# Peptides against a protein of PDB entry 4Z5W: the designs that were tried, part 7

Target 1, 305 residues: chain A of PDB entry 4Z5W
Amino acid sequence: IPDVFLELNKLWYFSAQSNLFNGEMPRSLSNSRSISLLSLRNNTLSGQIYLNCSAMTNLTSLDLASNSFSGSIPSNLPNCLRLKTINFAKIKFIAQIPESFKNFQSLTSLSFSNSSIQNISSALEILQHCQNLKTLVLTLNFQKEELPSVPSLQFKNLKVLIIASCQLRGTVPQWLSNSPSLQLLDLSWNQLSGTIPPWLGSLNSLFYLDLSNNTFIGEIPHSLTSLQSLVSKENAVEEPSPDFPFFKKKNTNAGGLQYNQPSSFPPMIDLSYNSLNGSIWPEFGDLRQLHVLNLKNNNLSGNIP

## One batch from the design tools (peptide; aimed at target 1 Y208)

Design b1_p9_7 (made by RFdiffusion4)
Pose (drawn by RFdiffusion4):
Structure b1_p9_7 (pose): chain A 291 residues (1-233, 242-249, 256-305), chain P 9 residues (1-9)
Amino acid sequence: IPDVFLELNKLWYFSAQSNLFNGEMPRSLSNSRSISLLSLRNNTLSGQIYLNCSAMTNLTSLDLASNSFSGSIPSNLPNCLRLKTINFAKIKFIAQIPESFKNFQSLTSLSFSNSSIQNISSALEILQHCQNLKTLVLTLNFQKEELPSVPSLQFKNLKVLIIASCQLRGTVPQWLSNSPSLQLLDLSWNQLSGTIPPWLGSLNSLFYLDLSNNTFIGEIPHSLTSLQSLVSKPDFPFFKKGLQYNQPSSFPPMIDLSYNSLNGSIWPEFGDLRQLHVLNLKNNNLSGNIP
Amino acid sequence: FDSGYIYTD
């Protein structure tokens, strides 16, 4: 990509995604005062990611995903004070999230999916301090690590939480109850154990719950039949493993408890869930009748 | 129904 971005001082929107571009991002792009939306994803771009946050005061959305970059996660990123959305998926950082991210107060959406992020314990202790974070994708990282149960963790405004296919040990942590506005929860494809916590039924905005492919035991909590959003009625897309979904509401309401060791019966009170589109209880130890 | 996990590209 040519180094001509000093000359293009009115450019607020640049999208070069899904091309064959290689090499580093030109430094002038890293210094662009006018750039707001930048999407370079799905190229062969490489090198240490450098962004001058004193210079890029209009940067609001950054998508460098699915590229050949290496090095660390830039620690100066919280200083890009208008940056609201970062898609860093499929960049092999082989690194931890910098502590400075606890100061990233403009951030509302973050994806490190399949990015070789280590130490989910430190990553979550840091990111809980980003007060405006509404969506977090940590899928395909933290391999075989433990999902922290430390009760001090609070993600207050969190709407979407996805940490799948990390083979995570531990249980569904209770601190998730500190995310009362949670819409979409995906903990699927992990090693999670224990029972399914009844407090999940207390999440009034939750419409999508994917607990599939874990080691969960015990009963289906009765509270799931009283889930409010299941009983009664921005750009950074998601892919389901790939089928594209543009926003969290693009996912039809779902309960997927499949591929666990769950026992007991199916509650008749599930009939109360009139807004439920998908109920997947396959590959469990469930017994009794079908209500 | 098929089970799957969500990710970004």

Design b1_p9_7_s1 (made by RFdiffusion4, then SolubleMPNN; from b1_p9_7, 6 letters changed)
Fold by OpenDDE base, seed 1:
Structure b1_p9_7_s1 (fold): chain B 305 residues (1-305), chain A 9 residues (1-9)
Amino acid sequence: as target 1 above (305 residues)
Amino acid sequence: PESFYLTTE
């Protein structure tokens, strides 16, 4: 990418995604006062990520996903006072989340999907201080760590939580009951154990639940038949979606189906590939907004209602 | 398993 952004003093939106750009990010781009949205996703950019937050006063969205960047996660990003959305998916950091992210009050949407992030306990302890955080994606990190169940963890404004394919141990954490605005939960492809907690059915805005491919036991909580967002068309408060797409994948090597917004996901309960027992509740018939019910590969018995 | 998971990549 040429170092000409100093002359582009009116440039508000720069998207150069899905090209063959190589080398480092231009210094003039890292100092741009005009840019609000920067997307360089799916290139071969390299070097250390550096942004001059004192210069980049209009930066609101940053997508650097699927690049060959190296080094540490930029600890100065909380100084970008208008920065709301960050996508750092598929950047091999091999790092912990910086302690400075406790101060990241502008942050609304964060993805580190497949970024070799370590220490889930520290990551969640830091990110709980981001009071405006609504979307958190941590898929393909924290390999074989334990999902912390510390009741003091609080994500009060969280709407989308995705921590899939981490081989995480532990149980469904009780601190998620402190997230009453949760709309989408994906904890699939882990080693989570115990029972599915009944309080999960009290999350009135939860329209997408994926607990598939874990080691859950016991009965399906009857409270899941009372998920209010699946019974009635709640006015989905169209809160601003993340400026990055989601992908539904079967494995790391397959192409994913792209979804531009969380609201574009079909309403779903996926509990497949567990060790759940008991019956399918007839009251699943009350979930008139449900599009996908996946209960396959469990130990369920009785009649199909 | 043939279940899905969500990513941003």
Scores: peptide ipSAE 0.640, ipTM 0.956, DockQ to the pose 0.686
OpenDDE base, seeds 2, 3, 4, 5: peptide ipSAE 0.612, 0.619, 0.623, 0.621; ipTM 0.953, 0.953, 0.953, 0.953

Design b1_p9_7_s2 (made by RFdiffusion4, then SolubleMPNN; from b1_p9_7, 7 letters changed)
Fold by OpenDDE base, seed 1:
Formats: C-alpha cells, structure tokens, sequence
Structure b1_p9_7_s2 (fold): chain B 305 residues (1-305), chain A 9 residues (1-9)
C-alpha cells in the first residue's frame, strides 16, 4: 500500500479488503487523523501492527483480519479513545491479550478468531474490565486450556460470546449467568463436560445456543423450553452489529456461510454430538421462534414429541 | 461431527 495517506486528509473510510496487498502498513495510514473505518482484511500485509493512537483520533473500526502480521498485539490500542471494533482474526500472534486492554472502555466488539491467542484465564480476566464489550470472539485459540469457571468474572453487557473449536476443558462457566443480555453463545467444538446448567434458560435474550460437539452428560435442562426470546418475537432486539462479518464453518478449511449481523442467525438450539440422555421435552413446542433444534448424536430416549 | 462453529475469518 503506498504511503500517500498524508494527502488524504478527508479520508474517513478506507476499505481495501480481499486484495493482494503485501508489505507493511504505510506510516501515513498509521498516523491518519481522518480515518474512522479501516479495513485491510484478507490481504498479505506483514510486519508489526502499529497505530499512532494519538494521531488516529477518529479511528472507530479496525479490521486487519486474515493478514500475515507478526509480533505482539498492539498494547497501545486502548489509547485510541474512539476505537470500538477490532477484528484481528487469523493473525498469528502467539501471544496473550495485553494487560492494557483492562482500560479499553471504547471497545464494543473484539475478535481474535484463529489468532494463536494463549491463556484464556488471563484473557477473560482482562476483558471483563471492558464495560462496553458486547461481542467477543475467541474461536480457534487456547488449545487444550481449561475454560475458567471463576464466578467473579463479569461480562454484564456481553451479547455475543463465541469461544468455539478451542479444545477447551471444563464446564459451562457459572459467570455466564451474570450476562443477562447474552443473545448468542457458541461454545461448540470443545471438550466441555458436566451437565448443561439450568440457569442457561434464564438468559431471556438468548436466541442462539450452540453447545454442539462437546462431552456434556445428563438431561437437557427443562428451562431451555422457556427461553423467552424463542417463545415470543417481541424480545428480538435489533442490536448494533460489529463491523465484521461472521462465518458459520463446518471445519477450518471449508468456506463458511457468511452472516453480516448476529441478528441474521436463525434462532437455534444445537446440543448435537454430546452424551445427553433422557427425553426430548414436549415443551420445546412452546419455542415458536425456534428455527433449528439439533439434538442428533446424543443418548436421548423415549418418544419424539 | 457435522456440527458447525462460528468464526470471523
């Protein structure tokens, strides 16, 4: 990318996604006072990510996903006082989340999907301090770590939590009961065990639940038949989506179905590929807004209601 | 398994 952004003093939106750009991010871009939205997703950009947050006072959205950047996660990003959305998916950092992110009050949406992030305990301990954090995507990280169940963790404003395909051990964490605004939960493709906790049915905004491909045991909690967002349409809050798309993938190598907004996901309960037993509750019929109920590959018995 | 998972990539 040419170093011409000093002349572009009115440039508010720069999208150069899905090109063949290589080399480093130009210094004039890293110092742009005008840019609000920066998307360089799906290129071959390299070097260390550096942004001059003291200069980039208008920066609100940053998408650098699917690039060949190296080095550390930029610890100075919390100094970008208007920065709300960060997509760092598919950047091989091999790092922990910086401690400075405790101060990241502008942050609303964060993705590190497939970014070789380490130490989930530290990551969640840091990110709980981001009071405006609504969307958190940590898929394909933390290989074989334990999902912390520490009840002191608080994500009060969290709406979208995706921590899929991490081979995480542990149970469904009790601290999620402190997230009453949670709309989408994906913990699929882990090694999570124990029972599905009944308090999940108290998450009145939860319209998308994926616990598929884990090692859950016991019965399906009857409280899932009373998920208020799936009973009535009136609770479907149109919420501000992150500036980055989501992809529903069957594996890391397959093309995914693209969803531009979390609200575009069909209302779903996926408990497939577990070791759940007991019956299917007939009261799943009360979930009139439910589009997908996937219970396949369990130990369920009795009649299909 | 034939279940899906969500990413941003």
Amino acid sequence: as target 1 above (305 residues)
Amino acid sequence: PESFFLTTE
Scores: peptide ipSAE 0.648, ipTM 0.957, DockQ to the pose 0.683
OpenDDE base, seeds 2, 3, 4, 5: peptide ipSAE 0.637, 0.637, 0.635, 0.642; ipTM 0.956, 0.956, 0.954, 0.956

Design b1_p9_8 (made by RFdiffusion4)
Pose (drawn by RFdiffusion4):
Structure b1_p9_8 (pose): chain A 291 residues (1-233, 242-249, 256-305), chain P 9 residues (1-9)
Amino acid sequence: IPDVFLELNKLWYFSAQSNLFNGEMPRSLSNSRSISLLSLRNNTLSGQIYLNCSAMTNLTSLDLASNSFSGSIPSNLPNCLRLKTINFAKIKFIAQIPESFKNFQSLTSLSFSNSSIQNISSALEILQHCQNLKTLVLTLNFQKEELPSVPSLQFKNLKVLIIASCQLRGTVPQWLSNSPSLQLLDLSWNQLSGTIPPWLGSLNSLFYLDLSNNTFIGEIPHSLTSLQSLVSKPDFPFFKKGLQYNQPSSFPPMIDLSYNSLNGSIWPEFGDLRQLHVLNLKNNNLSGNIP
Amino acid sequence: SSPAFITTE
């Protein structure tokens, strides 16, 4: 990508995604005062990611995903004070999230999916301090680590939480109850154990719950039949493993408890869930009748 | 069929 971005001082939107571009991002792009939306994803771009946050005061959305970059996660990113969305998926950082991210108050959407992020314990202790974070994707990282149960964790405004296919040990942590506005929860494809917590049924905005492919035991909590959003009625897309979904509401309401060791019966009160599109209880130890 | 999970690109 040519180094001509000093000359293009009115450029607020640049999208070069899904091409064959390689090499580093030109430094002038890293210094662009006017750039607001930048999407370079799905190229062969490489090197240490450098962004001058004193210079890029208009930067609001950054998508460098699925590229050949290496090095660390830039620690100066919280200083890009208008940056609201970062898609860093499929960049092999082989690194932890910098502590400075606790100060990233403009951040509303973050994806480190399949990015070789280590230490989920530290990553979540940091990111809980980003007060405006509404969506977090940590899928395909933290391999075989433990999902922290530390009760001090609070993600207050969190709407979407996805940490799948990390083979995480531990249970569904109670501190997730500190995210009362949670819409979409995906903990699937992990090594999670214990029982399914009844408090999940207390999440009034939750419409999509994927607990599939875990080691969960015990009963289906009765509270799931009283889930409010299941009973009654921005750009950074998601892929389901790939089928594209543009926003969290693109996912039809679902309960997927499949591929676990769940026991007991199916509650008749599930009939109260009139807005439920998908109910997947396959590959469990469930017994009794079908209501 | 295997269950599904959400990811980003």

Design b1_p9_8_s1 (made by RFdiffusion4, then SolubleMPNN; from b1_p9_8, 5 letters changed)
Fold by OpenDDE base, seed 1:
Structure b1_p9_8_s1 (fold): chain B 305 residues (1-305), chain A 9 residues (1-9)
Amino acid sequence: as target 1 above (305 residues)
Amino acid sequence: EPPSYLTTE
């Protein structure tokens, strides 16, 4: 990318995604006072990510996903006082979340999907301090770590949590019960064990639940038949979605189905590929807004209601 | 078919 952004002193939106840009980010771009939204997703950009947050006072959204960047996660990003959305998916950091992210009060949406992030305990302990954090995507990280169940963890404003395909051990963490605004939970493709906790049915805004391909045992909690968002049409106030799309993938190498907003996901309960037993509750018929009920590849018995 | 998972990539 040419180093011409000094002349572009009125540039508010720069999207150069899905091109063939190589080399480093130009220094004039990293010092742009005008840019609010920067998307360089799906290029071959390299070097260390550096942003001059003291200069980039208008930066609100940053998408650098699917680039060849190296080095550490930029610890100075919390100094970008208007920065709300960060997509760092598919950047091979091999790092922990910086401690400075405790101060990241502007942060609303964060993705590190497939970014070689390590230490899930530290990551969650840091990110719980982000009071405005609504969307957190940590898919394909933390390989074979334990999902912390520390009850003191609090994500009060969390709406979207995706920690899929990490081979995580542990149980469904009790601290998620402290997230009453949770709308979407994906913990699929882990090694999570124990029973599915009944308190999941108390998450009244939860319309998308994916616990598929884990090692869950016991019965399906009857409380899932009373998920309020699936019983009644909530007037889904179109909440501001993150500026990055989501992809529903079956594997890492296939193209996924793209969803531009979390609200575009069909209401779903996926408990497939577990070791769940007992019956299918007839009261799943009360979930009038449910589009997908996937219970396949379990040990369920009795009648199909 | 295996279940799906969500990503941002």
Scores: peptide ipSAE 0.653, ipTM 0.959, DockQ to the pose 0.880
OpenDDE base, seeds 2, 3, 4, 5: peptide ipSAE 0.635, 0.645, 0.641, 0.636; ipTM 0.957, 0.958, 0.956, 0.957

Design b1_p9_8_s2 (made by RFdiffusion4, then SolubleMPNN; from b1_p9_8, 3 letters changed)
Fold by OpenDDE base, seed 1:
Structure b1_p9_8_s2 (fold): chain B 305 residues (1-305), chain A 9 residues (1-9)
Amino acid sequence: as target 1 above (305 residues)
Amino acid sequence: SPPSFLTTE
């Protein structure tokens, strides 16, 4: 990318995604005072990610996903006082989340999907301080770590939590009960064990639940038949989605179905590929907004209601 | 088919 952004003093939106750009980010881009949205996703950009947050006072959205960047996660990003959305998916950091992210009050949406992030305990302990954090995607990180169940963890404003395909151990963490605005939970493709906790049915905004491909045992909690968002046509106010798409993938190497907004997901309960037993509750019939109920490959018995 | 999972990549 040429170093010409000093001349582009009115440039508000720069999208150069899905090109063949290589080399480093130009210094004039990293110092742009005008840019609000920067998307360089799906290129071959390299080097250290550096942004001059004191210059980039209008930066609101940053998508650098699927590039060949190296080195550390930029610890100065919390100094970008308007930065709301960050997509760092598929950047091989091999790092922990910086402690400076405790101060990241502008942050609303964060993805580190497949970014070789380490230490889930530290990551969640840091990110709980981001009071405006609504979307958190940590898929394909933390390989074989334990999902922390520390009850002091608190994500009050969290709406979308995706921590899939991490081979995480542990149980469904009680601290998620402190996230009453949670709309989408994906903990699929882990090694989570124990029972599915009944308090999940108290998450009145939860319309998408994926616990598939874990080691859950026991009965399906009857409280899932009373998920209010799946009973009533409450028009979930389409809150501003993150400025990055989601992909529903069956494999890391397969093309995923793209969803531009979390609201575009069909209302779903997926408990498939577990060791759940007991019956299918007839009261799943009360979930009039439910589009997908996936209970396959369990130890369920009795009648199909 | 195995279940799906969500990513941003």
Scores: peptide ipSAE 0.658, ipTM 0.959, DockQ to the pose 0.879
OpenDDE base, seeds 2, 3, 4, 5: peptide ipSAE 0.653, 0.647, 0.644, 0.643; ipTM 0.959, 0.959, 0.956, 0.958

Design b1_p9_8_s3 (made by RFdiffusion4, then SolubleMPNN; from b1_p9_8, 4 letters changed)
Fold by OpenDDE base, seed 1:
Structure b1_p9_8_s3 (fold): chain B 305 residues (1-305), chain A 9 residues (1-9)
Amino acid sequence: as target 1 above (305 residues)
Amino acid sequence: EEPSFLTTE
């Protein structure tokens, strides 16, 4: 990318996604006072990510996903006082979340999907301090770590949590019960064990639950038949979605189905590929807004209601 | 069919 952004003093939106740009991010771009939205996703950009947050006072959205950047996660990003959305998916950091992210009060949406992030305990301990954090995507990280169950963890404003395909051990963490605004939970493709906790059915805004491909045992909690978002038509509050798309993938190598907004996901309960037993509750019939109920590849018995 | 998971990539 040419170093010409000093001349572009009115540039508010720069999207150069899905091109063949190589080399480093130009210094004039990392010092732009005008840019609000920067998307360089799906290029071959390299070097260290550096942003001059003291200059980039208008930066609200940053998408650098699927690039060849190296080095550390930029610890100074919390100094970008208007920065709300960050997509760092598929950047091989091999790092922990910076401690400075405790101060990241502007942050609303964060993705590190497939970014070689390490230490989930530290990551969650840091990110719980982001009071405005609504969307957190940590898929394909933390390989074979334990999902912390520390009850003191609090994500009060969290709406979207995706920590899929990490081979995480542990149980469904009790601290998620402190997230009453949770709309979407994906913990699929882990090694999570124990029972599915009944308090999940108390998450009244939860319309998308994926616990598929884990090692869950016991019965399906009857409380899932009373998920309020699936019983009644909530007025689809068009909530501000992250400025980055989501992809539903069957594997790491396939192209996924693209969803531009979390609200575009069909209302779903996926408990497939576990070791769940007992019956299918007839009261799943009360979930009039449910589009997908996936219970396949379990040890369920009795009648299909 | 294998179960799916969500990503941002």
Scores: peptide ipSAE 0.647, ipTM 0.949, DockQ to the pose 0.877
OpenDDE base, seeds 2, 3, 4, 5: peptide ipSAE 0.640, 0.645, 0.633, 0.629; ipTM 0.949, 0.949, 0.945, 0.947

Design b1_p9_8_s4 (made by RFdiffusion4, then SolubleMPNN; from b1_p9_8, 3 letters changed)
Fold by OpenDDE base, seed 1:
Structure b1_p9_8_s4 (fold): chain B 305 residues (1-305), chain A 9 residues (1-9)
Amino acid sequence: as target 1 above (305 residues)
Amino acid sequence: SEPSFLTTE
């Protein structure tokens, strides 16, 4: 990318996604006072990610996903006082989340999907301080770590939590009960064990639940038949979605189905590929907004209602 | 079909 952004003093939106750009991010871009949205996703950009947050006073959205950047996660990003959305998916950091992210009060949406992030305990302990954090994607990180169940963890404003395909051990963490605004939960493709907790049915905004491909045991909590978002047509207000798309994948190598907004996901309960037993509750028939009920490959018995 | 998971990549 040429170093010409000093001349582009009115540039508000720069999207150069899905090109063949290589080399480093130009210094004039890293110092742009005008840019609000920067998307360089799916290129071959390299070097250290550096942004001059004191210059980039209008930066609101940053998508650098699927690039060949190296080095540390930029610890100065919390100084970008208007920065709301960050997509750092598929950047091989091999790092922990910086402690400075405790101060990231502008942050609303964060993805580190497949970014070789380490220490899930530290990551969640840091990110709980981001009071405006609504979307958190940590898929394909923390390989074989334990999902912390520390009850003091608090994500009060969390709407979307995706921590899939991490081979995480542990149980469904009780601290998620402190996220009453949670709409989408994906903990699929882990090694999570124990029972599915009944308090999940108290998450009245939860319309998408994926616990598939874990080691859950016991009965399906009857409280899941009372998920209010799946009973009533309360129009889930189109909440401001993150500026980055989501992909529903069956494996890491396949192209995913693209969803531009979390609200575009069909209302779903996926409990497939577990060791759940007991019956299918007839009261799943009360979930009039449910589009997908996947209970495949469990130890369920009795009648299909 | 295998179960799916969500990413941003």
Scores: peptide ipSAE 0.643, ipTM 0.949, DockQ to the pose 0.877
OpenDDE base, seeds 2, 3, 4, 5: peptide ipSAE 0.638, 0.639, 0.630, 0.635; ipTM 0.949, 0.949, 0.945, 0.948

## One batch from the design tools (peptide; aimed at target 1 Y208 G256)

Design b1_p10_1 (made by RFdiffusion4)
Pose (drawn by RFdiffusion4):
Structure b1_p10_1 (pose): chain A 291 residues (1-233, 242-249, 256-305), chain P 10 residues (1-10)
Amino acid sequence: IPDVFLELNKLWYFSAQSNLFNGEMPRSLSNSRSISLLSLRNNTLSGQIYLNCSAMTNLTSLDLASNSFSGSIPSNLPNCLRLKTINFAKIKFIAQIPESFKNFQSLTSLSFSNSSIQNISSALEILQHCQNLKTLVLTLNFQKEELPSVPSLQFKNLKVLIIASCQLRGTVPQWLSNSPSLQLLDLSWNQLSGTIPPWLGSLNSLFYLDLSNNTFIGEIPHSLTSLQSLVSKPDFPFFKKGLQYNQPSSFPPMIDLSYNSLNGSIWPEFGDLRQLHVLNLKNNNLSGNIP
Amino acid sequence: SFIVSYPDDP
């Protein structure tokens, strides 16, 4: 990509995604005062990611995903004070999230999916301090690590939480109850154990719950039949494993408890869930009748 | 199934 971005001082939108571009991002792009939306995803771009946050005061959305970059996660990123969305998926950082991210108050949406992020314990202790974070994708990282149960963790305004296919040990942590506005929860494809916590049924905005492919035991909590959003009625897309979904509401309401060791019966009170589109209880130890 | 934030490679 040519280094001509000093000359293009009115450029607020640049999208070069899904091309064959390689090499580093030109430094002038890293200094652009006018750039707001930048999408370079799905190229062969490489090198240490450098962004001058004193210079890029209009940067609001950054998508460098699925590229050949290496090095660390830039620690100066919280200083890009208008940056609201970062898609850093499929960049092999082989690194932890910098502590400075606790100060990233403009951030509302973050994806480190399949990015070789280590130490989920530190990563979550940091990111809980980003007060406006509404969506977080940590899928395909933290391999075989433990999902922290530390009760001090609070993600208050969190709407979407996805940490799948990390083979995470531990249980569904109670501190997730500190995210009362949670819409979409995906903990699938992990090594999670214990029972399914009844407090999940207390999440009034939850419409999509994927607990599939874990080691969960015990009963289906009765509270799931009283889930409010299941009983009664911005750009950074998601892919389901790939089928594209543009926003969290693009996912039909779902309960997927499949591929666990769950026991007991199916509650008749599930009939109360009139807005439920998908119920997947396959590959469990469930017994009794079908209500 | 699980959710990611990138498309399949060509």

Design b1_p10_1_s1 (made by RFdiffusion4, then SolubleMPNN; from b1_p10_1, 6 letters changed)
Fold by OpenDDE base, seed 3:
Structure b1_p10_1_s1 (fold): chain B 305 residues (1-305), chain A 10 residues (1-10)
Amino acid sequence: as target 1 above (305 residues)
Amino acid sequence: GYILTFPDEP
């Protein structure tokens, strides 16, 4: 990418995604006062990620996903006082979340999917201080770590939590009960154990629940048949979605579906591929907004209602 | 399948 952004003093949106750009980010780009949205996703950019946050006062969205960047996560990003959305998916940092992210009050949406992030306990302890954090995607990190269950963890404004395919151990963490605005939860493809907690059914905005491919035992909580978002058409206030799309991996070689917004996911309960027992509750019939109920490959018995 | 913020295949 040429180093010409100093002359582009009115440039507010730069998207150069899905190209063959290599080398480092231009210094003039890292110092742009005008840029609000920057996407360099799916290139071969390399070197250290550096942004001059004192210069980049308009930066609101950053997508650097699927690049060959190296080095540390930029600890100065919290100094970008308007930066809301960050997609660092598929950048191999081999790092922990910087302690400075405790001060990241502008942050609303963060993805580190498949970024070789380590220490989930530290990551969650840091990110809980991000009071405006609504979307957190940590899929394909923290391999074989334990999902912390510390009840003091608080993500008050969290709407989307995705921590899939981490081989995480532990239980469904009680601290998620402190997230009453949670709409989408994906903890699939882990090694989570214990029972599915009944308090999940108290998350009135929860329309998408994926706990599939874990080691959950016991009965399906009856409280899941009372998920308010699945009983009635909630006027889901279309909150501003993350500036990055979501992708659902398919089990078949057919390409994954892209979802531009969390609200584009079909209302779903997926508890498949666990060790759940007992009956299917007839009251699942009350979930009039439910599009997908997946209970396959469990130890369920009795009649199908 | 699980959710991520990058496509599985290029």
Scores: peptide ipSAE 0.571, ipTM 0.914, DockQ to the pose 0.864
OpenDDE base, seeds 1, 2, 4, 5: peptide ipSAE 0.554, 0.023, 0.034, 0.028; ipTM 0.911, 0.692, 0.738, 0.691; seeds 4, 5 fail the geometry check

Design b1_p10_1_s2 (made by RFdiffusion4, then SolubleMPNN; from b1_p10_1 with F2Y S5T)
Fold by OpenDDE base, seed 1:
Structure b1_p10_1_s2 (fold): chain B 305 residues (1-305), chain A 10 residues (1-10)
Amino acid sequence: as target 1 above (305 residues)
Amino acid sequence: SYIVTYPDDP
């Protein structure tokens, strides 16, 4: 990318996604006072990520996903006082979340999906201080770590939590009961064990639940038949979406479905590929907004209601 | 399937 952004003093939106750009980010871009939205996703950019937050006072969205950047996560990003959305998916950091992110009050949406992030305990302990954090995507990190169950963890404004395909051990963490605005939960493709907790049915905004491909045991909590967002239409809160899209990664070579916003996901309960037993509750018939109920590959018995 | 924030490589 040419180093010409000093002349572009009115540039508010720069999108150069899905090109063949290589080398480092130009220094003039890292110092742009005008840019609000920056997306360089799906290129071959390299080097250390550096942004001059004292200069980039208008920066609100940053998408650098699917690039060849290296080194540490930029610890100065919390100094970008208007920065709300960060997509660092598919960047091989091999790093922990910086301690400075405790002060990241502007942060609303964060993705490190498949970014070789380490230490989930430290990551969650840091990110709980981000009071405006609504979307957190940590899929394909923390390989074989334990999902912390520390009840003191609080994500009060969290709406989207995705921590899939990490081979995480542990149980469904009790601290998620402190996230009453949770709409989408994906903990699929881990090694989570124990029972599915009944308090999940108290998350009145939860319309998408994926606990598939784990080692859960016991019965399906009857409280899941009373999820208010799946009973009535009224609670489809059109909330401000992250500036980055979501993709369902399928194990088949068929291209993943793109979802531009969390509300574009079909209302779903997926508990497939566990060791759940007991009956299917007839009261799942009360979930009039439910599009997908997937209970396959369990130890369920009795009649199908 | 699980959710990510990047497309599959072409």
Scores: peptide ipSAE 0.625, ipTM 0.927, DockQ to the pose 0.909
OpenDDE base, seeds 2, 3, 4, 5: peptide ipSAE 0.612, 0.621, 0.611, 0.620; ipTM 0.927, 0.928, 0.927, 0.930

